# Peptides against a protein of PDB entry 4X86: the designs that were tried, part 7

Target 1, 56 residues: chain A of PDB entry 4X86
Amino acid sequence: EGPQLLLSEAVSRAAKAAGARPLTSPESLSRDLEAPEVQESYRQQLRSDIQKRLQE

## One batch from the design tools (peptide; aimed at target 1 A10 A17)

Design b1_p12_7_s2 (made by RFdiffusion4, then SolubleMPNN; from b1_p12_7, 7 letters changed)
Fold by OpenDDE base, seed 4:
Structure b1_p12_7_s2 (fold): chain B 56 residues (1-56), chain A 12 residues (1-12)
Amino acid sequence: as target 1 above (56 residues)
Amino acid sequence: DVEELLAFVASQ
């Protein structure tokens, strides 16, 4: 239930949109992005943000 | 950090 965007995809899209690349090594970043708790945190925040925007 | 990254990504 709720939005199911992979964090890795979201980061890639955001980086492209911003024209930016992380200073952190790709390996270290990938390790962090693959953590289940990090993905869940993103899902929760995304859902919360969508709800806020719908209420505006 | 990760928290800041999540906030940025979620704002896009």
Scores: peptide ipSAE 0.089, ipTM 0.637, DockQ to the pose 0.124
OpenDDE base, seeds 1, 2, 3, 5: peptide ipSAE 0.075, 0.080, 0.086, 0.053; ipTM 0.626, 0.625, 0.636, 0.602

Design b1_p12_7_s3 (made by RFdiffusion4, then SolubleMPNN; from b1_p12_7, 7 letters changed)
Fold by OpenDDE base, seed 1:
Structure b1_p12_7_s3 (fold): chain B 56 residues (1-56), chain A 12 residues (1-12)
Amino acid sequence: as target 1 above (56 residues)
Amino acid sequence: DVEELLKFVEAV
């Protein structure tokens, strides 16, 4: 379906893969994870990690 | 171009 770069999506997938279910509602969790400052930090971290891997 | 590469990356 195409790449997903949102932290909220990453966490959702990780939780699903691990069989983990948070006590808070999915909506509340998504709201927190989709905050602009959180999402931008994730994007920068992801970019940094990719750059490091390309240099190896 | 890392931004271009990001277009093909999926989280988890």
Scores: peptide ipSAE 0.033, ipTM 0.583, DockQ to the pose 0.069
OpenDDE base, seeds 2, 3, 4, 5: peptide ipSAE 0.032, 0.030, 0.030, 0.029; ipTM 0.580, 0.570, 0.571, 0.568

Design b1_p12_7_s4 (made by RFdiffusion4, then SolubleMPNN; from b1_p12_7, 7 letters changed)
Fold by OpenDDE base, seed 5:
Structure b1_p12_7_s4 (fold): chain B 56 residues (1-56), chain A 12 residues (1-12)
Amino acid sequence: as target 1 above (56 residues)
Amino acid sequence: RVEELLAFVQSV
């Protein structure tokens, strides 16, 4: 339950918007960003932030 | 590490 956004996708979009390129290969970065613990952390933060915004 | 990355993503 909660927001279901992929961090890897979000980072990819953010990088493009910022005109940034990773020092390592995109595939290596994607692999790291798709790690379960990283994705879970992102989900939790996203959920928390949304909840905070709704309470304002 | 992760927190900073998440902050960046959410700032865009």
Scores: peptide ipSAE 0.055, ipTM 0.609, DockQ to the pose 0.128
OpenDDE base, seeds 1, 2, 3, 4: peptide ipSAE 0.051, 0.028, 0.054, 0.030; ipTM 0.595, 0.553, 0.605, 0.559

Design b1_p12_8 (made by RFdiffusion4)
Pose (drawn by RFdiffusion4):
Structure b1_p12_8 (pose): chain A 56 residues (1-56), chain P 12 residues (1-12)
Amino acid sequence: as target 1 above (56 residues)
Amino acid sequence: SFEEALTEAMEG
């Protein structure tokens, strides 16, 4: 489809492809991925990378 | 594997 805008969903798909199951729970992992610092860092990385590829 | 899948998910 396209680049995943939600980091929680991106991690979920990655773990499934890697066959990884959490020690805790998917709900606990998702809660931690929603921490503002983590989501903001992801948004900034995404913005920077899209702009760079657009620079062609 | 996890890192590759995570990069694919980020890049589409």

Design b1_p12_8_s1 (made by RFdiffusion4, then SolubleMPNN; from b1_p12_8, 7 letters changed)
Fold by OpenDDE base, seed 2:
Structure b1_p12_8_s1 (fold): chain B 56 residues (1-56), chain A 12 residues (1-12)
Amino acid sequence: as target 1 above (56 residues)
Amino acid sequence: AFDAALQQALLG
């Protein structure tokens, strides 16, 4: 299907790009970021951001 | 229509 836009993946990519490590572990961070309510909020934010860009 | 299309792009 289409591309999956997961907050966990976005954060993982950002962390790698910055050379940053979580205080706990990548697995613990991913677990928190993959919570349904967190992922849904991220999806809504992406939608909002894209809509705003198109309206400019 | 745009909202639905964007949802499919994000969730599909």
Scores: peptide ipSAE 0.025, ipTM 0.550, DockQ to the pose 0.166
OpenDDE base, seeds 1, 3, 4, 5: peptide ipSAE 0.024, 0.023, 0.025, 0.023; ipTM 0.506, 0.540, 0.481, 0.514

Design b1_p12_8_s2 (made by RFdiffusion4, then SolubleMPNN; from b1_p12_8, 7 letters changed)
Fold by OpenDDE base, seed 3:
Structure b1_p12_8_s2 (fold): chain B 56 residues (1-56), chain A 12 residues (1-12)
Amino acid sequence: as target 1 above (56 residues)
Amino acid sequence: RFAEALQQELLG
């Protein structure tokens, strides 16, 4: 239970919106950002940040 | 501008 957004997807959408292009391949970046330990840390942090925003 | 876009994706 909780937010299940991918960090890789958030980064990709942000890069597109900003017109930014990574120096590394998109596939390599996605692989790194989709690593289970990275995704879990992101999920926990995102959950915390959202809760803080909802309290404001 | 990337940082701002990312912030919007995460907190917007």
Scores: peptide ipSAE 0.308, ipTM 0.849, DockQ to the pose 0.481
OpenDDE base, seeds 1, 2, 4, 5: peptide ipSAE 0.308, 0.306, 0.304, 0.307; ipTM 0.849, 0.848, 0.848, 0.849

Design b1_p12_8_s3 (made by RFdiffusion4, then SolubleMPNN; from b1_p12_8, 5 letters changed)
Fold by OpenDDE base, seed 1:
Structure b1_p12_8_s3 (fold): chain B 56 residues (1-56), chain A 12 residues (1-12)
Amino acid sequence: as target 1 above (56 residues)
Amino acid sequence: AFEEALQQALLG
């Protein structure tokens, strides 16, 4: 339970919106960002950030 | 610009 948005997806959206292009291939970047430990850390931070926003 | 875009993608 909790936020299900992938960090890789968020980064991809941000990169496109900002016109940023990774120096490595997008697929390599996605692979790194989809690593379980990276995704879990992101999920925890996202959950915390959302909670903070809701408390404002 | 990337950080702002990321915030928008996540929280916008």
Scores: peptide ipSAE 0.171, ipTM 0.766, DockQ to the pose 0.463
OpenDDE base, seeds 2, 3, 4, 5: peptide ipSAE 0.040, 0.162, 0.041, 0.172; ipTM 0.575, 0.761, 0.576, 0.766; seeds 2, 5 fail the geometry check

Design b1_p12_8_s4 (made by RFdiffusion4, then SolubleMPNN; from b1_p12_8, 7 letters changed)
Fold by OpenDDE base, seed 3:
Structure b1_p12_8_s4 (fold): chain B 56 residues (1-56), chain A 12 residues (1-12)
Amino acid sequence: as target 1 above (56 residues)
Amino acid sequence: AFDEALQQELLG
């Protein structure tokens, strides 16, 4: 069930493309993205949370 | 531009 997403990779690519940098460790960010199962609702919330934790 | 980039990666 649910889409097969490589969210951690998507976030990494997006951050690089936008020149955004994690406020904390990139590795810790990736860990957070990979820990829970990806659900649509979770993806939406996670996207929001990630945006708040990145800065250019 | 991060939001748009992320959307591209996820939906593109």
Scores: peptide ipSAE 0.246, ipTM 0.830, DockQ to the pose 0.289
OpenDDE base, seeds 1, 2, 4, 5: peptide ipSAE 0.240, 0.233, 0.236, 0.241; ipTM 0.826, 0.822, 0.826, 0.828

## One batch from the design tools (peptide; aimed at target 1 L5 S41 I50)

Design b2_p13_1 (made by RFdiffusion4)
Pose (drawn by RFdiffusion4):
Structure b2_p13_1 (pose): chain A 56 residues (1-56), chain P 13 residues (1-13)
Amino acid sequence: as target 1 above (56 residues)
Amino acid sequence: EELEETLEELEEL
């Protein structure tokens, strides 16, 4: 469909494709992925990469 | 166009 804007949904898809199940729970992992520093870093990476591909 | 739309949606977050 498109680039995943939610890091939590990106990680969940990646784990499923890798056949990885969490030691804890999906809910615990998602809570940690929602930490402001992690979400903000992801948003900045996405903004930088989109702008660069647009530079063509 | 798809990247511009994705960027716009990203800024809504």

Design b2_p13_1_s1 (made by RFdiffusion4, then SolubleMPNN; from b2_p13_1, 6 letters changed)
Fold by OpenDDE base, seed 5:
Structure b2_p13_1_s1 (fold): chain B 56 residues (1-56), chain A 13 residues (1-13)
Amino acid sequence: as target 1 above (56 residues)
Amino acid sequence: SALEELLEQLQTL
């Protein structure tokens, strides 16, 4: 259990907002970002960051 | 890869 925000979605949104995008398809980017170990690390970091903000 | 390309672009911002 935890925040249900995919790294692939977060990065895609951030990239769009920053005006940066790869020449390769968004599907390929999502595939790269959906590696289980990468997503798990992001989930843990996201939860940690939220907890830090709540403690301020 | 797409991720590598994105990272390279972000480095220039």
Scores: peptide ipSAE 0.180, ipTM 0.683, DockQ to the pose 0.026
OpenDDE base, seeds 1, 2, 3, 4: peptide ipSAE 0.178, 0.172, 0.174, 0.178; ipTM 0.680, 0.679, 0.680, 0.682

Design b2_p13_1_s2 (made by RFdiffusion4, then SolubleMPNN; from b2_p13_1, 7 letters changed)
Fold by OpenDDE base, seed 2:
Formats: structure tokens, C-alpha cells, sequence
Structure b2_p13_1_s2 (fold): chain B 56 residues (1-56), chain A 13 residues (1-13)
């Protein structure tokens, strides 16, 4: 429905950029990050952060 | 702006 701003994708990109490797399997990590409640919290935080940045 | 547009989209379900 809305923009596809997935926490799992954001974390994957950040990990790659930092050269970090998950202690658990990437699949397991993705599963946790794709949980609906986790994704919704990320979406709300992202919106809040963008709004704060626009107010600076 | 594009950022405003993104904010509007984030408000949608």
C-alpha cells in the first residue's frame, strides 16, 4: 500500500556498508526484522525522523 | 517537495 520502506532492507544495507556479519543466519535476522510490529515501529520512527529533519 | 510527498505517503495505510 504505502512506500516499501522495509527495516530488513535498511539493516541489510547498513550491515553491508559496515562490513558486518550477523551472528545468526541472514535469513533468521530477516525473519525477525520483518515481523509486523517491528516493521510498523520502524515506519513510525522513520516518519518522525524525517519530520524532525524538515524542522531543522 | 519530494520529502513532503514521502511524508504524505507514509501516512497512508
Amino acid sequence: as target 1 above (56 residues)
Amino acid sequence: SELEQVLQQLQTL
Scores: peptide ipSAE 0.029, ipTM 0.569, DockQ to the pose 0.495
OpenDDE base, seeds 1, 3, 4, 5: peptide ipSAE 0.027, 0.025, 0.023, 0.021; ipTM 0.587, 0.582, 0.533, 0.530; seed 5 fails the geometry check

Design b2_p13_1_s3 (made by RFdiffusion4, then SolubleMPNN; from b2_p13_1, 7 letters changed)
Fold by OpenDDE base, seed 1:
Structure b2_p13_1_s3 (fold): chain B 56 residues (1-56), chain A 13 residues (1-13)
Amino acid sequence: as target 1 above (56 residues)
Amino acid sequence: SELEAVLQQLQTL
């Protein structure tokens, strides 16, 4: 439910913006970041953070 | 909702 915001994509974009490169393969990192429990935690945290900002 | 609109905007960044 709701827009699909992938932690793996967020990390990838942040890495590019910062000029950072992972020490392991990007594919391995993406696999870990796309784990269901990790993605769900990220979605909940992101939603919570946005709601806090909207209510301030 | 407003929240969904913000999330969609973040996806484009």
Scores: peptide ipSAE 0.028, ipTM 0.546, DockQ to the pose 0.251
OpenDDE base, seeds 2, 3, 4, 5: peptide ipSAE 0.028, 0.027, 0.023, 0.026; ipTM 0.544, 0.541, 0.521, 0.565

Design b2_p13_1_s4 (made by RFdiffusion4, then SolubleMPNN; from b2_p13_1, 7 letters changed)
Fold by OpenDDE base, seed 3:
Structure b2_p13_1_s4 (fold): chain B 56 residues (1-56), chain A 13 residues (1-13)
Amino acid sequence: as target 1 above (56 residues)
Amino acid sequence: SELEQVLQQLQQL
């Protein structure tokens, strides 16, 4: 339902923007961030945050 | 929806 924003991609973008690098391999980080439960939590939070911002 | 449009824009980043 709706657009799918991957947490792994979001973290990757944020890391690049901040000049930060993970201590573990990017592949390991991506694997953890692509877990369905993690992705769902991110989706919910992202939606909530955007909705709040739109309502301000 | 407006929210979906925002999400789509975010996906382009």
Scores: peptide ipSAE 0.028, ipTM 0.554, DockQ to the pose 0.198
OpenDDE base, seeds 1, 2, 4, 5: peptide ipSAE 0.028, 0.028, 0.024, 0.028; ipTM 0.551, 0.554, 0.524, 0.550

Design b2_p13_2 (made by RFdiffusion4)
Pose (drawn by RFdiffusion4):
Structure b2_p13_2 (pose): chain A 56 residues (1-56), chain P 13 residues (1-13)
Amino acid sequence: as target 1 above (56 residues)
Amino acid sequence: FGAEHVEKALEAI
């Protein structure tokens, strides 16, 4: 489809493709991924990378 | 796109 805008859904996909199951729970992992610092860092990375590829 | 955070989060599992 496209680049995943939600980090929590990107990690869920990646884990499923890697066959990884959490020691805790998917709910606990998702709560931690929603921490403002983590989500903001992801948004900044996405913005930077998109602009760079657009630079062609 | 955004692979670094995804890799770090996968390692934390």

Design b2_p13_2_s1 (made by RFdiffusion4, then SolubleMPNN; from b2_p13_2, 7 letters changed)
Fold by OpenDDE base, seed 1:
Structure b2_p13_2_s1 (fold): chain B 56 residues (1-56), chain A 13 residues (1-13)
Amino acid sequence: as target 1 above (56 residues)
Amino acid sequence: LGQELVQRALASI
């Protein structure tokens, strides 16, 4: 249902674009970023930011 | 009304 917007994906894309590689295991980083509480916070922030932009 | 639809869509993200 709807587009899937993951913080882990966003970070991965950002890292790729910047040519940055994590010092820790990529799997560990992904695991942390995919945690439900982290993802939910990101979703809320994203929604809020988009709402603010649309209301301007 | 349009704004409401947008808000509903955003709430579904």
Scores: peptide ipSAE 0.044, ipTM 0.566, DockQ to the pose 0.038
OpenDDE base, seeds 2, 3, 4, 5: peptide ipSAE 0.040, 0.039, 0.039, 0.041; ipTM 0.552, 0.540, 0.541, 0.551

Design b2_p13_2_s2 (made by RFdiffusion4, then SolubleMPNN; from b2_p13_2, 7 letters changed)
Fold by OpenDDE base, seed 2:
Structure b2_p13_2_s2 (fold): chain B 56 residues (1-56), chain A 13 residues (1-13)
Amino acid sequence: as target 1 above (56 residues)
Amino acid sequence: LGQELVDRALASI
């Protein structure tokens, strides 16, 4: 959990929690989410959000 | 759907 999760893992967990099933293959979605630039954006967002939480 | 899932993931941090 947290910053150690890949975006693809986080999305998979979110999908399960929401009971969501993509029309496209979960593997296809994961492939897109595992793109380095996407993962980096997620990491940056995580970092920013964590920092905000710590400052609350 | 993809963005929604991402948003949910981020909200769950």
Scores: peptide ipSAE 0.052, ipTM 0.544, DockQ to the pose 0.164
OpenDDE base, seeds 1, 3, 4, 5: peptide ipSAE 0.038, 0.035, 0.035, 0.052; ipTM 0.545, 0.527, 0.530, 0.560

Design b2_p13_2_s3 (made by RFdiffusion4, then SolubleMPNN; from b2_p13_2, 6 letters changed)
Fold by OpenDDE base, seed 1:
Structure b2_p13_2_s3 (fold): chain B 56 residues (1-56), chain A 13 residues (1-13)
Amino acid sequence: as target 1 above (56 residues)
Amino acid sequence: LGQELVERALASI
């Protein structure tokens, strides 16, 4: 159902683009970023930001 | 009306 937008994916892409690697385990980072509460906050922020852009 | 549709779509992601 529609595109899947994950904070973990966004961070991974950003890190790759920047050539950055986490000091902690990549698995641990992904686990934290995939937590439901974190993902939901990101989704809400993303929605809000897009809405603001479309409405202005 | 168009804006409302966009908002509904965004609310669904």
Scores: peptide ipSAE 0.044, ipTM 0.579, DockQ to the pose 0.038
OpenDDE base, seeds 2, 3, 4, 5: peptide ipSAE 0.042, 0.040, 0.039, 0.042; ipTM 0.556, 0.542, 0.542, 0.553

Design b2_p13_3 (made by RFdiffusion4)
Pose (drawn by RFdiffusion4):
Structure b2_p13_3 (pose): chain A 56 residues (1-56), chain P 13 residues (1-13)
Amino acid sequence: as target 1 above (56 residues)
Amino acid sequence: LEEAIKELVEAQL
C-alpha cells in the first residue's frame, strides 16, 4: 500500500513477518511505541527521507 | 533505537 504512518502498525507487521511474538503482550508493546519521543523521532525520520527522495 | 527506526523507514520506501 504505502509507507506506514503509524509506528505501532509498522512494528506489528515487521514482527509478524519475522515470526516474533512478544514476551509481554502486543498491547504492552504498542503502549511503549506510542511514547511521544519514539513517535516524534519516527515522524522526523519519515519527513526527512520523503523530502530526500523527492529531491530527484 | 533511532538507527532501527531509520532502517524501518528506508525498507518501507

Design b2_p13_3_s1 (made by RFdiffusion4, then SolubleMPNN; from b2_p13_3, 5 letters changed)
Fold by OpenDDE base, seed 5:
Structure b2_p13_3_s1 (fold): chain B 56 residues (1-56), chain A 13 residues (1-13)
Amino acid sequence: as target 1 above (56 residues)
Amino acid sequence: LDAAIAALVRAQL
């Protein structure tokens, strides 16, 4: 439980903010980014990054 | 921590 942070959603928002457009279809990119192992790695990275910031 | 993670992502993106 907890707020669900999807890597696919994060990438989509970042791309919009930067005015970047993928060369492949957005659907294909989202499919890759929604893979469970990729999503778990992203969650762990975010947790680590926040812990580092809190220690500064 | 989960709420902080969400807040940081929203601020960065």
Scores: peptide ipSAE 0.032, ipTM 0.565, DockQ to the pose 0.097
OpenDDE base, seeds 1, 2, 3, 4: peptide ipSAE 0.030, 0.028, 0.028, 0.028; ipTM 0.564, 0.558, 0.557, 0.560

Design b2_p13_3_s2 (made by RFdiffusion4, then SolubleMPNN; from b2_p13_3 with K6R E7A E10Q)
Fold by OpenDDE base, seed 2:
Structure b2_p13_3_s2 (fold): chain B 56 residues (1-56), chain A 13 residues (1-13)
Amino acid sequence: as target 1 above (56 residues)
Amino acid sequence: LEEAIRALVQAQL
């Protein structure tokens, strides 16, 4: 049904993979990224991107 | 869909 991957988790993984350190605390960043409206926007974007990929 | 999402995110990492 819904995606099981949070934007906060995705960003965290990306940052770790790149060896990047955020300017803000990871806790504050996670809090911002876990906001319902942000997560919903991310979900919609991912869904759209997946649909576009399927159409390629 | 969930598997596709995971794959898409992994591709961006």
Scores: peptide ipSAE 0.053, ipTM 0.550, DockQ to the pose 0.102
OpenDDE base, seeds 1, 3, 4, 5: peptide ipSAE 0.043, 0.041, 0.049, 0.047; ipTM 0.552, 0.538, 0.551, 0.522

Design b2_p13_3_s3 (made by RFdiffusion4, then SolubleMPNN; from b2_p13_3, 4 letters changed)
Fold by OpenDDE base, seed 5:
Structure b2_p13_3_s3 (fold): chain B 56 residues (1-56), chain A 13 residues (1-13)
Amino acid sequence: as target 1 above (56 residues)
Amino acid sequence: LQEAIRQLVQAQL
């Protein structure tokens, strides 16, 4: 259980907000960011960040 | 509270 955010979606939105475009194709970037190990690391980080905010 | 924060993060990211 925990947050179910896609890192690929988060990065896409952040890039849009920053006006940044990747040098590689969006499809290639999405492929890298949707890799299970990367997504799991993001989930863990997100959970940790939320826990830190709750403890502040 | 934890669920509320989760939903806020989901909405902002």
Scores: peptide ipSAE 0.047, ipTM 0.541, DockQ to the pose 0.073
OpenDDE base, seeds 1, 2, 3, 4: peptide ipSAE 0.035, 0.041, 0.045, 0.026; ipTM 0.535, 0.539, 0.549, 0.537

Design b2_p13_3_s4 (made by RFdiffusion4, then SolubleMPNN; from b2_p13_3, 5 letters changed)
Fold by OpenDDE base, seed 5:
Structure b2_p13_3_s4 (fold): chain B 56 residues (1-56), chain A 13 residues (1-13)
Amino acid sequence: as target 1 above (56 residues)
Amino acid sequence: LLDAIRALVQAQL
């Protein structure tokens, strides 16, 4: 249960909003961001961050 | 990597 946002999509949106470009190729970055362990870490952090915001 | 990503994502929340 919990948020099921893709980290790769979230980072893409964040980078675009910030006007940032990766130094490496977008394909290489996407590959790293789509790794299961990275996605799971993001999910846990996202859940925690949302909970913190709701408790403020 | 995760710290940098966290900073970017938190800016969007």
Scores: peptide ipSAE 0.091, ipTM 0.628, DockQ to the pose 0.384
OpenDDE base, seeds 1, 2, 3, 4: peptide ipSAE 0.086, 0.083, 0.090, 0.089; ipTM 0.607, 0.606, 0.622, 0.614

Design b2_p13_4 (made by RFdiffusion4)
Pose (drawn by RFdiffusion4):
Structure b2_p13_4 (pose): chain A 56 residues (1-56), chain P 13 residues (1-13)
Amino acid sequence: as target 1 above (56 residues)
Amino acid sequence: EKEELEELLEQLE
């Protein structure tokens, strides 16, 4: 489809493709991925990378 | 493709 805008959904798909199951639970892992610092860092990386590919 | 990438940037704002 396209680049995943939600980091939590990106991690979930990556784990499924890697066959990884959490020691805790998917709900606990998602809660931690929603920490503001983590979500903001992801948004900034996405903005930077999109702009760079657009620079062609 | 570029249009779609620009739309993504709008969603990220």

Design b2_p13_4_s1 (made by RFdiffusion4, then SolubleMPNN; from b2_p13_4, 6 letters changed)
Fold by OpenDDE base, seed 1:
Parts: structure tokens; C-alpha cells; sequence
Structure b2_p13_4_s1 (fold): chain B 56 residues (1-56), chain A 13 residues (1-13)
């Protein structure tokens, strides 16, 4: 599978793959990761990363 | 892979 467009989903899937269980409740963690400013930063970073990959 | 990455870029616009 490729990168997720949503940071919350990316982190959730990464944690699941690693067998990690956060100390913070899933609801609280998701709330932080789904904040608009966080998602926007992630979107910009992901776009930058993909663009760099395409330039290789 | 390249086609997949291009599709992702479109979704991020």
C-alpha cells in the first residue's frame, strides 16, 4: 500500500503495522491528527515528498 | 509507481 492522504489514517495504519498501542486514547489521538492545520501541513509535506520522488 | 504518484498529486491539489 502507498501513502495515506490523511495523516490520522497514516499514523493509525503505521501503528497497527508496528503493533504499537499508544498511551493516548484513540479518540484523543485522532482529534489531534485530524486538526485542520495539522492535516494541511501533512498535505503539503506529502505533496513535496511525492514531487521529489518524481524528480528522481 | 510513477502513475500512482501522479494520481496522488492530483488528489492533493
Amino acid sequence: as target 1 above (56 residues)
Amino acid sequence: ERARLLALLEQLQ
Scores: peptide ipSAE 0.549, ipTM 0.901, DockQ to the pose 0.933
OpenDDE base, seeds 2, 3, 4, 5: peptide ipSAE 0.544, 0.537, 0.541, 0.542; ipTM 0.900, 0.899, 0.899, 0.900

Design b2_p13_4_s2 (made by RFdiffusion4, then SolubleMPNN; from b2_p13_4 with K2R E6L E7A)
Fold by OpenDDE base, seed 2:
Structure b2_p13_4_s2 (fold): chain B 56 residues (1-56), chain A 13 residues (1-13)
Amino acid sequence: as target 1 above (56 residues)
Amino acid sequence: EREELLALLEQLE
């Protein structure tokens, strides 16, 4: 699978694990993740968010 | 669930 699907799956898994829900709809997220530069930004942000969650 | 979050970090690394 491509980075778009892998990242969207990671978002879902992270949200579930944290007991939260994504603010962005699946449709909007898929559209955003079409661009590689946006994918990288999302990846970094997700990693940061998870790290912060683990520090709580 | 910390274990799942740790697994995700490894995946995103």
Scores: peptide ipSAE 0.555, ipTM 0.908, DockQ to the pose 0.468
OpenDDE base, seeds 1, 3, 4, 5: peptide ipSAE 0.554, 0.555, 0.550, 0.555; ipTM 0.908, 0.909, 0.908, 0.908

Design b2_p13_4_s3 (made by RFdiffusion4, then SolubleMPNN; from b2_p13_4, 5 letters changed)
Fold by OpenDDE base, seed 1:
Structure b2_p13_4_s3 (fold): chain B 56 residues (1-56), chain A 13 residues (1-13)
Amino acid sequence: as target 1 above (56 residues)
Amino acid sequence: EAERLRQLLQQLE
């Protein structure tokens, strides 16, 4: 249903679509992706991407 | 599409 606001959810959906399985536990991966600094970086990137799309 | 994108942008700010 369109872009995910959370990086952890975005990665999970992308992995599923690609048929990829992470070597590490999904719980461990999610924990890393849910780190505040990582989420902040993702937020900024997503904002930039949306802004660019709106300018097209 | 643009309207939905603007809504998402608002949530990110």
Scores: peptide ipSAE 0.548, ipTM 0.905, DockQ to the pose 0.906
OpenDDE base, seeds 2, 3, 4, 5: peptide ipSAE 0.531, 0.532, 0.534, 0.546; ipTM 0.901, 0.902, 0.902, 0.904

Design b2_p13_4_s4 (made by RFdiffusion4, then SolubleMPNN; from b2_p13_4, 4 letters changed)
Fold by OpenDDE base, seed 2:
Structure b2_p13_4_s4 (fold): chain B 56 residues (1-56), chain A 13 residues (1-13)
Amino acid sequence: as target 1 above (56 residues)
Amino acid sequence: ERERLLELLKQLE
């Protein structure tokens, strides 16, 4: 369904699509991806990407 | 797609 608002969900879907099995435990990975500063950075990047796409 | 992108952008504000 297009871009995901949550980085954790985006990564999860990307990993699933690629058939990737990360060595990092899902819990540890989720914890890192759900960190506020990480999510904020993702939010800013996603916003920028969407804006650029809308300008095409 | 464009409408969905606008919706997402709104949620990111």
Scores: peptide ipSAE 0.571, ipTM 0.905, DockQ to the pose 0.901
OpenDDE base, seeds 1, 3, 4, 5: peptide ipSAE 0.570, 0.567, 0.567, 0.570; ipTM 0.906, 0.906, 0.905, 0.905

Design b2_p13_5_s1 (made by RFdiffusion4, then SolubleMPNN; its pose is not in this set)
Fold by OpenDDE base, seed 5:
Structure b2_p13_5_s1 (fold): chain B 56 residues (1-56), chain A 13 residues (1-13)
Amino acid sequence: as target 1 above (56 residues)
Amino acid sequence: ELQELQELIQQLQ
C-alpha cells in the first residue's frame, strides 16, 4: 500500500464526511492522486502532521 | 521511513 492509496482513502473519507461528491470521476481522481509530486507532498505533510500530534 | 509512516497511518485510520 503506497502513499497514493493512503491519500485516496483519506480523500474518500473526507468526501464522505463532508457529504461531497467530487466532480472528477473516481478514476480520474485516482490518476491525479498517483502523480509523484502529489504523492510526495502528501507524504511530507502527513509525516509532519503525525509528528506534531505525537509531540502534543 | 516511508514504510514506518505507512504503518502508523494505517493504525490511525
Scores: peptide ipSAE 0.025, ipTM 0.534, DockQ to the pose 0.314
OpenDDE base, seeds 1, 2, 3, 4: peptide ipSAE 0.023, 0.024, 0.022, 0.024; ipTM 0.543, 0.540, 0.525, 0.523

Design b2_p13_5_s3 (made by RFdiffusion4, then SolubleMPNN; its pose is not in this set)
Fold by OpenDDE base, seed 1:
Structure b2_p13_5_s3 (fold): chain B 56 residues (1-56), chain A 13 residues (1-13)
Amino acid sequence: as target 1 above (56 residues)
Amino acid sequence: ELEELRRLIEELE
């Protein structure tokens, strides 16, 4: 089992680091960020970014 | 290699 790079987790950590409070309930935001199509788009972006870094 | 980069990204998020 490799590390799971979840957008919901990334956004939660980023919001905490920035001291930002979501205007929407954390539960509603998490639900939207956990949508399969959103997660797949994020996974593809991360894969692309990792691949770019490996080519540098 | 890819696994280490994934872990690093996960730690930097």
Scores: peptide ipSAE 0.116, ipTM 0.681, DockQ to the pose 0.181
OpenDDE base, seeds 2, 3, 4, 5: peptide ipSAE 0.115, 0.110, 0.112, 0.115; ipTM 0.708, 0.707, 0.708, 0.709

